Peptides against a protein of PDB entry 5D63. Designs and how they scored, part 71

Target 1, 292 residues: chain A of PDB entry 5D63
Amino acid sequence: SLRRGIYHIENAGVPSAIDLKDGSSSDGTPIVGWQFTPDTINWHQLWLAEPIPNVADTFTLCNLFSGTYMDLYNGSSEAGTAVNGWQGTAFTTNPHQLWTIKKSSDGTSYKIQNYGSKTFVDLVNGDSSDGAKIAGWTGTWDEGNPHQKWYFNRMSVSSAEAQAAIARNPHIHGTYRGYILDGEYLVLPNATFTQIWKDSGLPGSKWREQIYDCDDFAIAMKAAVGKWGADSWKANGFAIFCGVMLGVNKAGDAAHAYNFTLTKDHADIVFFEPQNGGYLNDIGYDSYMAFY

## One batch from the design tools (peptide; made by RFdiffusion4, then SolubleMPNN)

Design b2_p14_7_s3 (from b2_p14_7, 7 letters changed)
Fold by OpenDDE base, seed 3:
Structure b2_p14_7_s3 (fold): chain B 292 residues (1-292), chain A 14 residues (1-14)
Amino acid sequence: as target 1 above (292 residues)
Amino acid sequence: SIEDEFREAYYALK
């Protein structure tokens, strides 16, 4: 079963992702196949899947950038019916925007079936070109046609997953208390995280005793990430992952405030020093408090 | 409490 989360949705047959053309929020904006770059923010190609309560395996798909929803035009069951971005809500009853998402016959990819029409999201002719048509098309769950098979690459973590990653880290104090601020977090590539750090002005900030020291740097970084998120995405119901920790060293004679994010596979945390922009597996402190 | 101890410690140790 697919979990609530943000996904990059890639065709199983060709290196093409489901893309909202130009990231436009206009009703009727085409959803198309488009190339992507791994380990980067593919701005128009991220989708928040919201599960519908009491409807098995059924979701709305909100484009993260535009805040609009995947929509089968007129809910038509005709092969070749356009799939577009359209205004909507996460828990809509509009069958044009309800998608049943289950594993395909290969056990790794998914098929995306419109709840009403029972047709499937199809990369027409398996066309790998930018702007290739994506449409509703007749099919069955057991067919092996790669035009209708999609990999759902998770780009976010739940608060529970983040909590688990923290718990596995060896640099957590036995008295650790974590405070979860949100339910779902987009995890940024380090390059993007670093760019936010650079743009924040922190690289040029001077350490000053008490008035602007380690806790100020760490909080400023979290604030910068939060602002970046708010300014970058129109969808709601998620946050951008960036944590703050307070830690004490092994000797118990020094404390520090710092940031942390998740590794690429989302299984571990990596520490981030906002005073110099460094990523470290061991920052020299054991965290006794975090909020994220 | 242990938590209180760390609250005091951070300021003193940072």
Scores: peptide ipSAE 0.251, ipTM 0.828, DockQ to the pose 0.220
Fold by OpenDDE base, seed 4:
Structure b2_p14_7_s3 (fold): chain B 292 residues (1-292), chain A 14 residues (1-14)
Amino acid sequence: as target 1 above (292 residues)
Amino acid sequence: SIEDEFREAYYALK
């Protein structure tokens, strides 16, 4: 079953993603097919799937950017009914905003069925053009029509997944204690992570003994990422992944504070040195404490 | 605690 998380939702037939037009938070904003760039933040195309308790395979889909929800207009079962962004809440009872999401017959893609109307989210005519209509359309779970099949590319990790990635890393001290601050984390591409670092002013910051040394750099980076998240996204219920670690070297005669993020496949961590903006698989320290 | 020891160690070793 689909897990709670942030997804980039891509059509199975053509290279189009489910896009909230212009990222607008206005009620009735069209949701459309739009091109995307892999390995980047596709700002208007990220959706937080929140599972509804006690309703199997059913979710709300909150646009990360606008904070509005995928909404079948008037809940109509008529083929061609508009799918729009609309104000809502994560655990709404409004069937216009409840979506049953299950694997399609191909076992890889998903279909998105409106809970009330039982129609499916459809890229009309498989149109690959920017702004192509996405609508509710009649269908069945077992049909192979790619207009109604969607790949859910997970862009976030749970705290448990992050914890597992950390645990697999060889540069973790035996005394390691991690402190999880949030439940779900959007994982940024390195390019975005680096840009936040640049915009934070840290590249121009000077190391000063105790008063602004490694721990200050690491904490400042985390704060910058947090602020970026708050300023960039209107949805709630997730954080931006950026960790802080304290580590000690193998000889036990030096310690360091640094950052870390997750690799593209979310399976591993990579260390980030906030003093120079470098990404390293081995930063030369074993972490005994992290918070993220 | 071991955690306290490492906190002190960080200050001493950073």
Scores: peptide ipSAE 0.243, ipTM 0.831, DockQ to the pose 0.245
Fold by OpenDDE base, seed 2:
Structure b2_p14_7_s3 (fold): chain B 292 residues (1-292), chain A 14 residues (1-14)
Amino acid sequence: as target 1 above (292 residues)
Amino acid sequence: SIEDEFREAYYALK
């Protein structure tokens, strides 16, 4: 089953993603096909999938940017029915906003079926142009029509996944204690992470003994990422991944506070030095404490 | 607690 998480949803036939037009929060905002740039934040194209308890393979899809939900207009089963953004809640009972998402017959892509109408999210005519219509359309689960097949690229990690990534890192102290602050984390590209760092003012901050030293830098980075998240996204129920670690060196005669994020494949962590903006696989310390 | 021990260690070693 599809896990709760944030997804970039890409058509299986053409390089187009499910896009909430202009990221608008207005009811009835068209959801359209739109080009995307790999390895970047595609602002209007991220969707939080929330599984509905006791309804197999069924989700709401919240646009991360607007905080509105994917909605089949009037729940109509008519082919060509508009799919729009609309206000809603994660656990709504409104069948216009409930989507059964299961693997297609090819075993890699998904189909998105409206729970009520039983029609499928369709990139009409497979149109790859920006603004192409996405609509409900008749179909079956076993059909191979790429207009109705979508790749769900997971852009987030659960706290458990983050925990696992940390646990397998070789630079974790045997006495490590991790404290999970949230349940789901959007993982940023390094470029975005770095930009947040730059915008925070940390590059110009002066290290000062105790009063503004390594822990202050690390916490300031964490705070900057948090603020960026709050200012950037209207959806709730997720955080932006940015961890803080305290570590000790192998000799046990030096300690440091630093940040970390996840690698592109979400399988590993990479350390971030907030004092200089560097990414390191080995920061020279073994973490005995983290919160993220 | 172990956290307390490391807290002191961090302060002393940072």
Scores: peptide ipSAE 0.248, ipTM 0.826, DockQ to the pose 0.264
Fold by OpenDDE base, seed 1:
Structure b2_p14_7_s3 (fold): chain B 292 residues (1-292), chain A 14 residues (1-14)
Amino acid sequence: as target 1 above (292 residues)
Amino acid sequence: SIEDEFREAYYALK
């Protein structure tokens, strides 16, 4: 079954993603097909899938940017019915905003069926142009029409997945204790992470003994990422991944505070030095404490 | 505790 998480949803037939037009939070904003750039933040094309308790394989889809939800207009079963952004809640009972998401017949892509109408999210005519219509359309689970097949590219990790990634890293002290602050984390591309770092003013910050040293840099980076998240996205129920670690070197005669994020495949962590903006597989310290 | 030891260690070693 599809896990709770943030997804970039890409058509199986053409290089088009499910896009909330202009990222608008207005009720009735069209959801359309739109081109995307791999390995970047596609701002209007990220969707938080929230599983509905006790309803198998059924989710709400919240646009991360607008905070509105994928909505089948009037819940109509008519082919060509508009799919729009609309205000809602994560655990709504409104069938216009409930989507059953299961694997397609090819075993890789998913189909998105409206819970009430039983129609499917369809990239009309497989149109690859920006602004192409996405609508509810008749279909079946087993047909191979790529207009109704979607790849769910996971853009987030659960706290458990983050824990697992940390546990696999060789630069973790035997006494390590981690403190999980949130349940789901959007993982940023390094370019975005670096841009936040640049915009924070940290590149120009002066190291000062105790009053603004390594822990201040590390905490400031986390705060900057947190603020960026709050300012950038209207959806709730997730955080932006940015960890803080305290570590000690192998000799036990030096300690450091630093940041870390996840690699592109989400399987490993990479260390980030907030004093210089560097990414390192080995920062020279073994972490005995983290919060993220 | 181990945690206390490392807290003190961090301050002393950073």
Scores: peptide ipSAE 0.250, ipTM 0.826, DockQ to the pose 0.237

Design b2_p14_7_s4 (from b2_p14_7, 8 letters changed)
Fold by OpenDDE base, seed 4:
Structure b2_p14_7_s4 (fold): chain B 292 residues (1-292), chain A 14 residues (1-14)
Amino acid sequence: as target 1 above (292 residues)
Amino acid sequence: SIEDEFREAYYSLK
């Protein structure tokens, strides 16, 4: 079963992702196949899958950038029906925007079936070109046609997953208390995380005893990421992952405030020093408190 | 105090 989360949705046959053209919020904006760059944000190609309560394997798909939803035009069952971005809500009853998403016959990729029409999201002719048509098309769950098979690469973590990643890190103090602020977190590539750090002004900020020291740097980074999220994405119901930690050194005679994020595979945390922009597996402190 | 500990941490980093 597909979990709630943010996904980059890639065709199983060609290196093309489901893209909302130009990230436009206009009703009727084409959803198309488009090339992507691994390990980057791919701005117009992120989709929040929201599961519909009491409807098995059925979701709305909200484009993270535009805040609009994947929509089968007029809910038509005709092969070649356009799939577009359209205004909507996460828990809509509009079958044009309800998608049943289940594993394909290969057990790795998914198929995306419109709840109403029972047609499938199809990269027409497997066209790998930018702007290639994505449409509703007839099909079955068991068919192996790669035009209708999609890899759902999860770009987010739940709060529980983040909590688990923290818990298995060796640099957590026995007195650790974690405070979860949100439910689902987009995990940024380090390059993006660093760019936010740079744009925040923190690289030019001067350490000053107590008045602007480690806690101020760490909180400023958290605030910068929050603002970046608010300014960058129109969808709701998720946060951008950026944690704040307080830690104590091994000797127990010094404490530090710092940030942390998740590794690319989402399995571990990596520490981030907002005073210098460094990523470290060991920052020299064991965390006794975090909020994220 | 916690405040002193944070200050100490900064001094250790610089």
Scores: peptide ipSAE 0.031, ipTM 0.702, DockQ to the pose 0.099; fails the geometry check
Fold by OpenDDE base, seed 1:
Structure b2_p14_7_s4 (fold): chain B 292 residues (1-292), chain A 14 residues (1-14)
Amino acid sequence: as target 1 above (292 residues)
Amino acid sequence: SIEDEFREAYYSLK
């Protein structure tokens, strides 16, 4: 089954993603096919899939940018019915906004079926142009039509996944204590993470003994990421991944505070030095505490 | 310059 998370949803037939037009929060904003750039944020094309309790394989899809939900217009079963952004809630009972998402017949892509109408999210005519119509369309679970098949590329990790990634890292002290602050985390590309760091003013910040040293840099980076998240996205129920660690050196006579994020494949952590913006596989310390 | 010191007093956070 599809896990709760943030997804970039790409058509199986053409290089087009499910896009909320202009990222608008207005009710009735068209959801369209649009080109995307790999390894970037793709702002209007991220969707938080929230599983509905006790309804198998059924989700709401919240656009991360707008905070609105994928909505089948009037819940109509008519082929060609518009799929739009519309105000809603994560656990709505409105069948216009409930989507059953399961594997397609190819075993790799998914189909997105409206819970009420039983029609499928369809990239009409497989049109790869920007602004191409996405609509509800008649279909079946077993047919191979790529217009209705979608790859769900996971852009987030659960707290459990993050915890597992940390546990696999060799630079964790035996006394390690981790504190999980949120449930789901959007994982940023390093380029975005670095840009937040640059925009925070940290590159120009002066190290000062105790009054503004390693812990201040590390916490300031986390605060900057938090603010970036709050300012960038209207959806709720997720955080932006940026961890803080305290670590001790091998000699046990020095400690450091630093940040960390996840690698592109989400399987490992990479350390980030907020004092210079560097990414390191080994920062020279073993973490005895983290919060993220 | 980059300073990577975190004083021993912070070890209490373990």
Scores: peptide ipSAE 0.032, ipTM 0.704, DockQ to the pose 0.147
Fold by OpenDDE base, seed 2:
Structure b2_p14_7_s4 (fold): chain B 292 residues (1-292), chain A 14 residues (1-14)
Amino acid sequence: as target 1 above (292 residues)
Amino acid sequence: SIEDEFREAYYSLK
């Protein structure tokens, strides 16, 4: 079954993603097909899928940017019914905003069925143009129509997944203790992570013994990412991944504080030095503590 | 804990 998480949802037939037009939070904002750029944030095209307890394979889909929810207009079963952004809540009982999401017959893509109407989210005519209509349309789970098949590319990790990634890293001290701060994390591309670092002022910050040293840099980066998240997204229930580590060198005579993020495939961590903006697979320290 | 003692010993090395 589909896990809770943030997804970029791409059509199986054409290179279009499910896009909330202009990222607007207004009720009735069209959800449309739109081009996307791989390995970028794609601001208006990220959706938090929240599973509904005791309703199999059924979710709400919250647009990360606007904080509004995917909504089948009037819950109509008529083919061509608009799919829009609309205010809502993660655990709503409104069937207009409940979506059953299961694997299609091809075993790779998903179909998105409105819980009430039993119609499917459809990229009308498979139109690849920006602004193409997305609507509810009649269909079946077994049909191979690519207009109704979607790839769910997971853009976030759970705390458990992050924990597992850390555990696999060879630069973890035997005394390591990790502290999880949130439940779900949007993982940023390095370019975005670096830009946040630049905008934080850290590149111009002066290292000063004790008063502004490694821990200050690492915490400042964490704070900058947190602020960026708060300022960038209207949805709740997730965080932006940026970890802080304390590590000791092999000799055991020096310690350092630094950051870390996840690799593109979310399987591993990469270390980030907030004092110079560098990414390293080996920062020269083994972590004995992390919080993220 | 032993781990806490270890961390306390090393935090000053930052």
Scores: peptide ipSAE 0.048, ipTM 0.665, DockQ to the pose 0.218
Fold by OpenDDE base, seed 3:
Order: sequence, then structure tokens, then C-alpha cells
Structure b2_p14_7_s4 (fold): chain B 292 residues (1-292), chain A 14 residues (1-14)
Amino acid sequence: as target 1 above (292 residues)
Amino acid sequence: SIEDEFREAYYSLK
């Protein structure tokens, strides 16, 4: 079953993603097909899938940017019914905003069925152009029509997944204790992570003994990422991944504070030195404490 | 605990 998380939803037939037009929060804003750039933040094309308790395989889909929800207009079962952004809540009972999401017959893509109408989210005519219509359309779960098949590319990790990635890393001290701050984390591309670092002013900050040293840099980066998240997205219920670690060197005569994020495949962590903006697989310290 | 003592000691090394 599909896990709670943030997804980039791409058509199985053409290189088009489900896009909330202009990222607008207005009720009735069209959801359309739009081109995307891999390994980047596709701002209007990220969706938080929230599973509905006690309703199998059923979710709300909140646009991360606008904070509005995928909505089948009037819940109509007519083919060609508009799919729009509309105000809502994560655990709504409004069937216009409830979507049953299950694997398609090909076993890799998903179909998105409106809970009430039983119609499916359809990229009309498989149109790959920007602004192409996405609508509710008649269909069946076993139908192979790529217009109604979607890849759900996970852009976030749960706290448990992050914990597992940390546990696999060889640079963790035997005394390690981790503290989880949130439940779900959007994982940023390194380019975006670096840009936040640059915009924070940290590249121009001077190391000063005790008064502004490694812990200050690491916490400042964490704060910068948090602020970036708050300023960038209207949806709630997730955080931006940026960890802080304390570590000790092999000799046991020095300690350091630094950041870390996840690799592109979310399977591993990579260390980030906020004093110089470097990414390292080995920062020279073994972590005995982290919070993220 | 020994673990707590260890961490406290290394905080001073930062």
C-alpha cells in the first residue's frame, strides 16, 4: 500500500506531472499536466498523501505549495469532469477529495480513483503539453490505459526511514542517541540545500572560539532550513530534512558539530559541513548524538 | 552513567 508521504506524480505514458496551475490557492484552480525537471524542486507538483484511517488505500492529496487539496468538481462521475485544487482538510469526509490509490495492472504505476464517483484521474488524450487537461474519467483498475497510470515518486522520508539510513552509516559512535523531531521530511536536492546555506549568510560567517563555533554554524543551518520550509510551503504536517550531529574523532581528542542530509535515493546520509558548505561521506567524526 | 560522562567530556572539546 502507498505510504504517507510527499510525492511527485508523473504520468506513466508521457513525461508530464500532476501540476497545480501557478500554485494558486484559489478554489477551482485547475490541476493540469506539466513538464518537470528531474532532481529539482518542482514547486507546484508536490503532493502530500495522507491516508484516511479505516478506509483502505484511500488518501487526501494536498498540494505542498498551495495547501489546497485535489478535488473532483462536484464529485461528478461524468468523463471529463475537472480536477481542481480546493480548500480542504487532511482527514475530510468529502468524497470529492478522497482518492483511492492502488497499483495498476503493470505493478509499478498507480491509478487514482475518486472514492465517490469511482472515476479515475486521467491525463486527457495523454497530452504532454504544459497545461494539458487532467480530469475524472471512466475506467477500471485492470485497464492498461497509460492516461490513467501514474508513478508516485517519493520525495520524502518518514522518521523511521531516516533513522534506518543513519543506522546504516559507518560513522556512528557506539554511544549514539538520536532524537526525532518530526514525522515526515521533504528531502531536498543538494543544490537546494546549498542555496539555503548560501542565503543564510553562513558562507560569510567567521569562526570564533566558543562564541560562534561549530555548534553555532550547525544550528544556524538547521534554523535556515526550517525558515525556508515555513516560507516556501503552505501545507502542514511535514518538515524539511536537515539534521544536526555531534561527533567525536577517532583519536578521541576532538569533537565537532555538523549537519547531515539524505542521499538522492534516501538510503544513506551524507554529512554537510556548514562552515564551508561541503558534502562529505566521511567528515572525520563518529556521531554520538543527532537530532533531526 | 558512563555514557553520560563520555558525552559531557566531549562537549568540552567542541
Scores: peptide ipSAE 0.046, ipTM 0.653, DockQ to the pose 0.194

Design b2_p14_8_s1 (from b2_p14_8, 7 letters changed)
Fold by OpenDDE base, seed 4:
Structure b2_p14_8_s1 (fold): chain B 292 residues (1-292), chain A 14 residues (1-14)
Amino acid sequence: as target 1 above (292 residues)
Amino acid sequence: SPMEEKFLAFLESQ
């Protein structure tokens, strides 16, 4: 089954993603096919899938940017019914906003069925152009039509997945204690993470003994990421991944505070030095404490 | 350093 998380939803037939037009929060904003750029945020194309308790394989899909939900207009079962952004809640009972998401017959892509109408999210005519219509359309779960097949590219990790990535890293002290602050984390591309770092003013900050040293830099970076998240996204129920670690060197005679994020495949962590903006696989310290 | 002192205190609490 599809896990709770943030997804970039890409058509199986053409290089087009499910896009909320202009990221608008207005009711009735068209959801359309749109091109995307790999290894970028794709701002209007991120969807939080929230599973509905006790309803198998059924979710709401909240646009991260607008905070609105994927909505089948009037819940109509007619082919060509508009799919729009509309105000809603994560655990709504409105069948216009409930989507059953299951694997297609190919075993890799998903189909997105409206719970009420039983029609499927369809990239009409497989049109790869920007602004192409996405609509409810008749179909079956077993049909191989790529217009109704979607790849769900996971853009987030659960706290458990993050914890597992940390546990696999060789630069963790035997006394390590991790403190999880949130449940689901959007993982940023390094370019975005670096841009937040730049915009924070940290590149121009002066290291000063005790008064503004490694811990201040690391916490300031985390605060900057948190603020960026709050200012950038209207959806709730997730955080932006940015960890803080305290570590000790191999000799045991020096300690350091630093940041970390996840690699592109979400399988590993990479260390980030907020004093210089560097990414490192080995920062020279073993972490005995983290919070993220 | 204060951080090292905290680290040692942490180890002692294990």
Scores: peptide ipSAE 0.015, ipTM 0.580, DockQ to the pose 0.099
Fold by OpenDDE base, seed 2:
Structure b2_p14_8_s1 (fold): chain B 292 residues (1-292), chain A 14 residues (1-14)
Amino acid sequence: as target 1 above (292 residues)
Amino acid sequence: SPMEEKFLAFLESQ
C-alpha cells in the first residue's frame, strides 16, 4: 500500500515525470509529461498523496507547488480525457480527483486509476517530450503497458521514519529526547539546504557570546527553512525537514546546538553546522535533545 | 532536564 507522502512520479517507460504545467494553480491547468533532473527539487513535479479513509488504496494527489489536485476532466471514461490541475481538498468525495494507486504487475511501478471512471493515468504514446499529454485511458491492472506505469519516488519522510533515522545514529546520547513538530517532511537535497542557509544571511552572521551563538544559528536555520517552505509551496500538510539538536561532547564539558537533515536515502541523518554550512557525519557532540 | 540546564550553563559561559 502506498504511504501518505510526497512523491516524484516518473513514467516507467521514458524519463518523464508527471508535471503540472508552469506550476499554475488555475483550474484546468494541464498535467503533462516533462523531463526532470535527479536529485533536485523538480518544483512542479511533486505530489502529496493523501490516503482516503476507508477507501482502499485511494488517494488525492495534491501538487506541492500549486496546491491544486490531479483531476480527470469531467470524470470521463473516454480514452484521451485530459488530466488537469484543479482546486480541491485532500479528502474530497469528488471522483474526478480520487485515484486508486496500486502496484502494477511488475511489482515496482504503480498504476494510477481514476476512482470513478476506472481509467488509468496514461502518458499518451509514451511521448518523452516536454509537455506531452497525460490523459485518462482504458486499461487493466495487469497490463504491462509502460504508458500507464509510474514509479513513485518518495521525497518525504514521516515523523516516525525521521525518528527511526535519528535512533540509528551513533551520536545520540543515552538521555536523548526528541520532539516531533510535524507529521510529514519534504527532504531537501543538500544543495537546496545550503542555498537556504546562504540566503538566510547566516554565513555573514557574527558569533557573539550568548547573544548570538550556537543556538541562535541553529534556530535561525530552522526558521529559514520554515520560511522557505512557506514561500515556495502552496500545498499544506507537510513541513520541510530541518532539525535542531542540542548535544554534549564526550567529555561532558561542552555543549553545542546544531542542525541536521536526512541523507538522500532517508535512512540516516547528517549533521549540519549552521555557523559554517558544513555537513558532518560526526559533529563532535552526542545529541540529548532534538526537535524537528 | 538536568542536561538542558547544563547546556544553558555552557551557553552562558561562552
Scores: peptide ipSAE 0.022, ipTM 0.630, DockQ to the pose 0.087; fails the geometry check
Fold by OpenDDE base, seed 3:
Structure b2_p14_8_s1 (fold): chain B 292 residues (1-292), chain A 14 residues (1-14)
Amino acid sequence: as target 1 above (292 residues)
Amino acid sequence: SPMEEKFLAFLESQ
């Protein structure tokens, strides 16, 4: 079954993603097909899938940018019914905003069925152009029509997945204690993470003994990422991944505070030095404490 | 722990 998380949802037939037009929070804003750039944020094309308790394989889909929800207009079962952004809540009982999401017949892509109407989210005519219509359309779970098949590329990790990535890293001290702050984390591309670092003013900050040293740099980066998240997205129920670590060197005669994020495949962590903006697989310290 | 106290002392120097 599909896990709770943030997804980039791409058509199985053409290089088009499910896009909320202009990222608008207005009720009735069209959801359309739009081109995307791999390994970027794709601002209007991220969706938080929230599973409905006690309703198998059924979710709400919240647009991360607008904070509005995928909505089948009037819940109509007619082919060609508009799919729009509309105000809602994560655990709504409104069948216009409830979507059953299960694997398609190919075992890789998913189909998105409206819970009430039993119609499917359809990229009309498989149109790859920007602004192409997305609508509710008749279909079946076993039909191979690529207009109704979608890849769900996960852009977030759970706290458990982050914990697992840390646990398999070789630069973790035997006394390690991790403290989890949130449940789900959007993982940023390094380019975005670096831009946040630049915008924070940290590149121009000077190391000073105790008054502004390694811990101040690491905490300032964490705070900058948190503020960026709050300022960038209207949806709730997730955080932006940016960890803080305290580490000790192999000799046991020096310690350091630094940041870390996840690799592109979400399987490993990479260390980030907030004093110079560098990414490292080995920062020269083994972590005995982290919070993220 | 005494070990954690040592690590904190080192951290203050970095």
Scores: peptide ipSAE 0.026, ipTM 0.625, DockQ to the pose 0.086
Fold by OpenDDE base, seed 5:
Structure b2_p14_8_s1 (fold): chain B 292 residues (1-292), chain A 14 residues (1-14)
Amino acid sequence: as target 1 above (292 residues)
Amino acid sequence: SPMEEKFLAFLESQ
């Protein structure tokens, strides 16, 4: 089954993603095909998939930006029925907002079937233009039509996945203790992470012995990311990944506080120095404590 | 540093 998480949903036939037009929270806002830029945040194109308990392979899809849900207009089974953003809840019983998501016949892409109507989310005519209509359309699970096939690119990690990435890193002290603060984390591109750092004022902050030193910088960065998350997204049930570590050097005579995030493939961590905005694979310290 | 002292104290408590 598709895991709970945040996804960028891309058409299998053309370079278009499922986009909530203008990121609007208004009921009836069109969901459309739109171009995207790899390795960017793609603001209006992120969807939180929440699995429905006891209903196999069935989810709500919450637009991360608007906090509204993918909705088949009137639940109609008619081909060409609009798919829109609409107010809802993660565990709704409204079949207009329930989507069965399973692998297509190609084993890589997914199809998105409305639970009630049994029609599929369709990029109408495979139109690659910005604003192209996305609609409910008749289909079957085994059809090869790329208009109804979607790649689900995971943009988040579970706390367990983050924990595993940390555990694989060679710069973890044998005494390491990690503390998990949330369950699901949006992983930011470095460019976005850096922009948050810049906007925080940290680049202009002066290091001062004990009163504003490494721990203050690291905590300030985490706070900035948290605030950015709260100010940027209307959906709930996830956090923005930004870790804090305490580390000791190999000699055991110096300690440091720093940040970390996940690599693009989510398999590893990369260290971030909030005092200069640098990303490093080796920050010169082994972590004995982290919280994220 | 205070951080180093805490780390050392933690190790000693193991």
Scores: peptide ipSAE 0.015, ipTM 0.580, DockQ to the pose 0.087

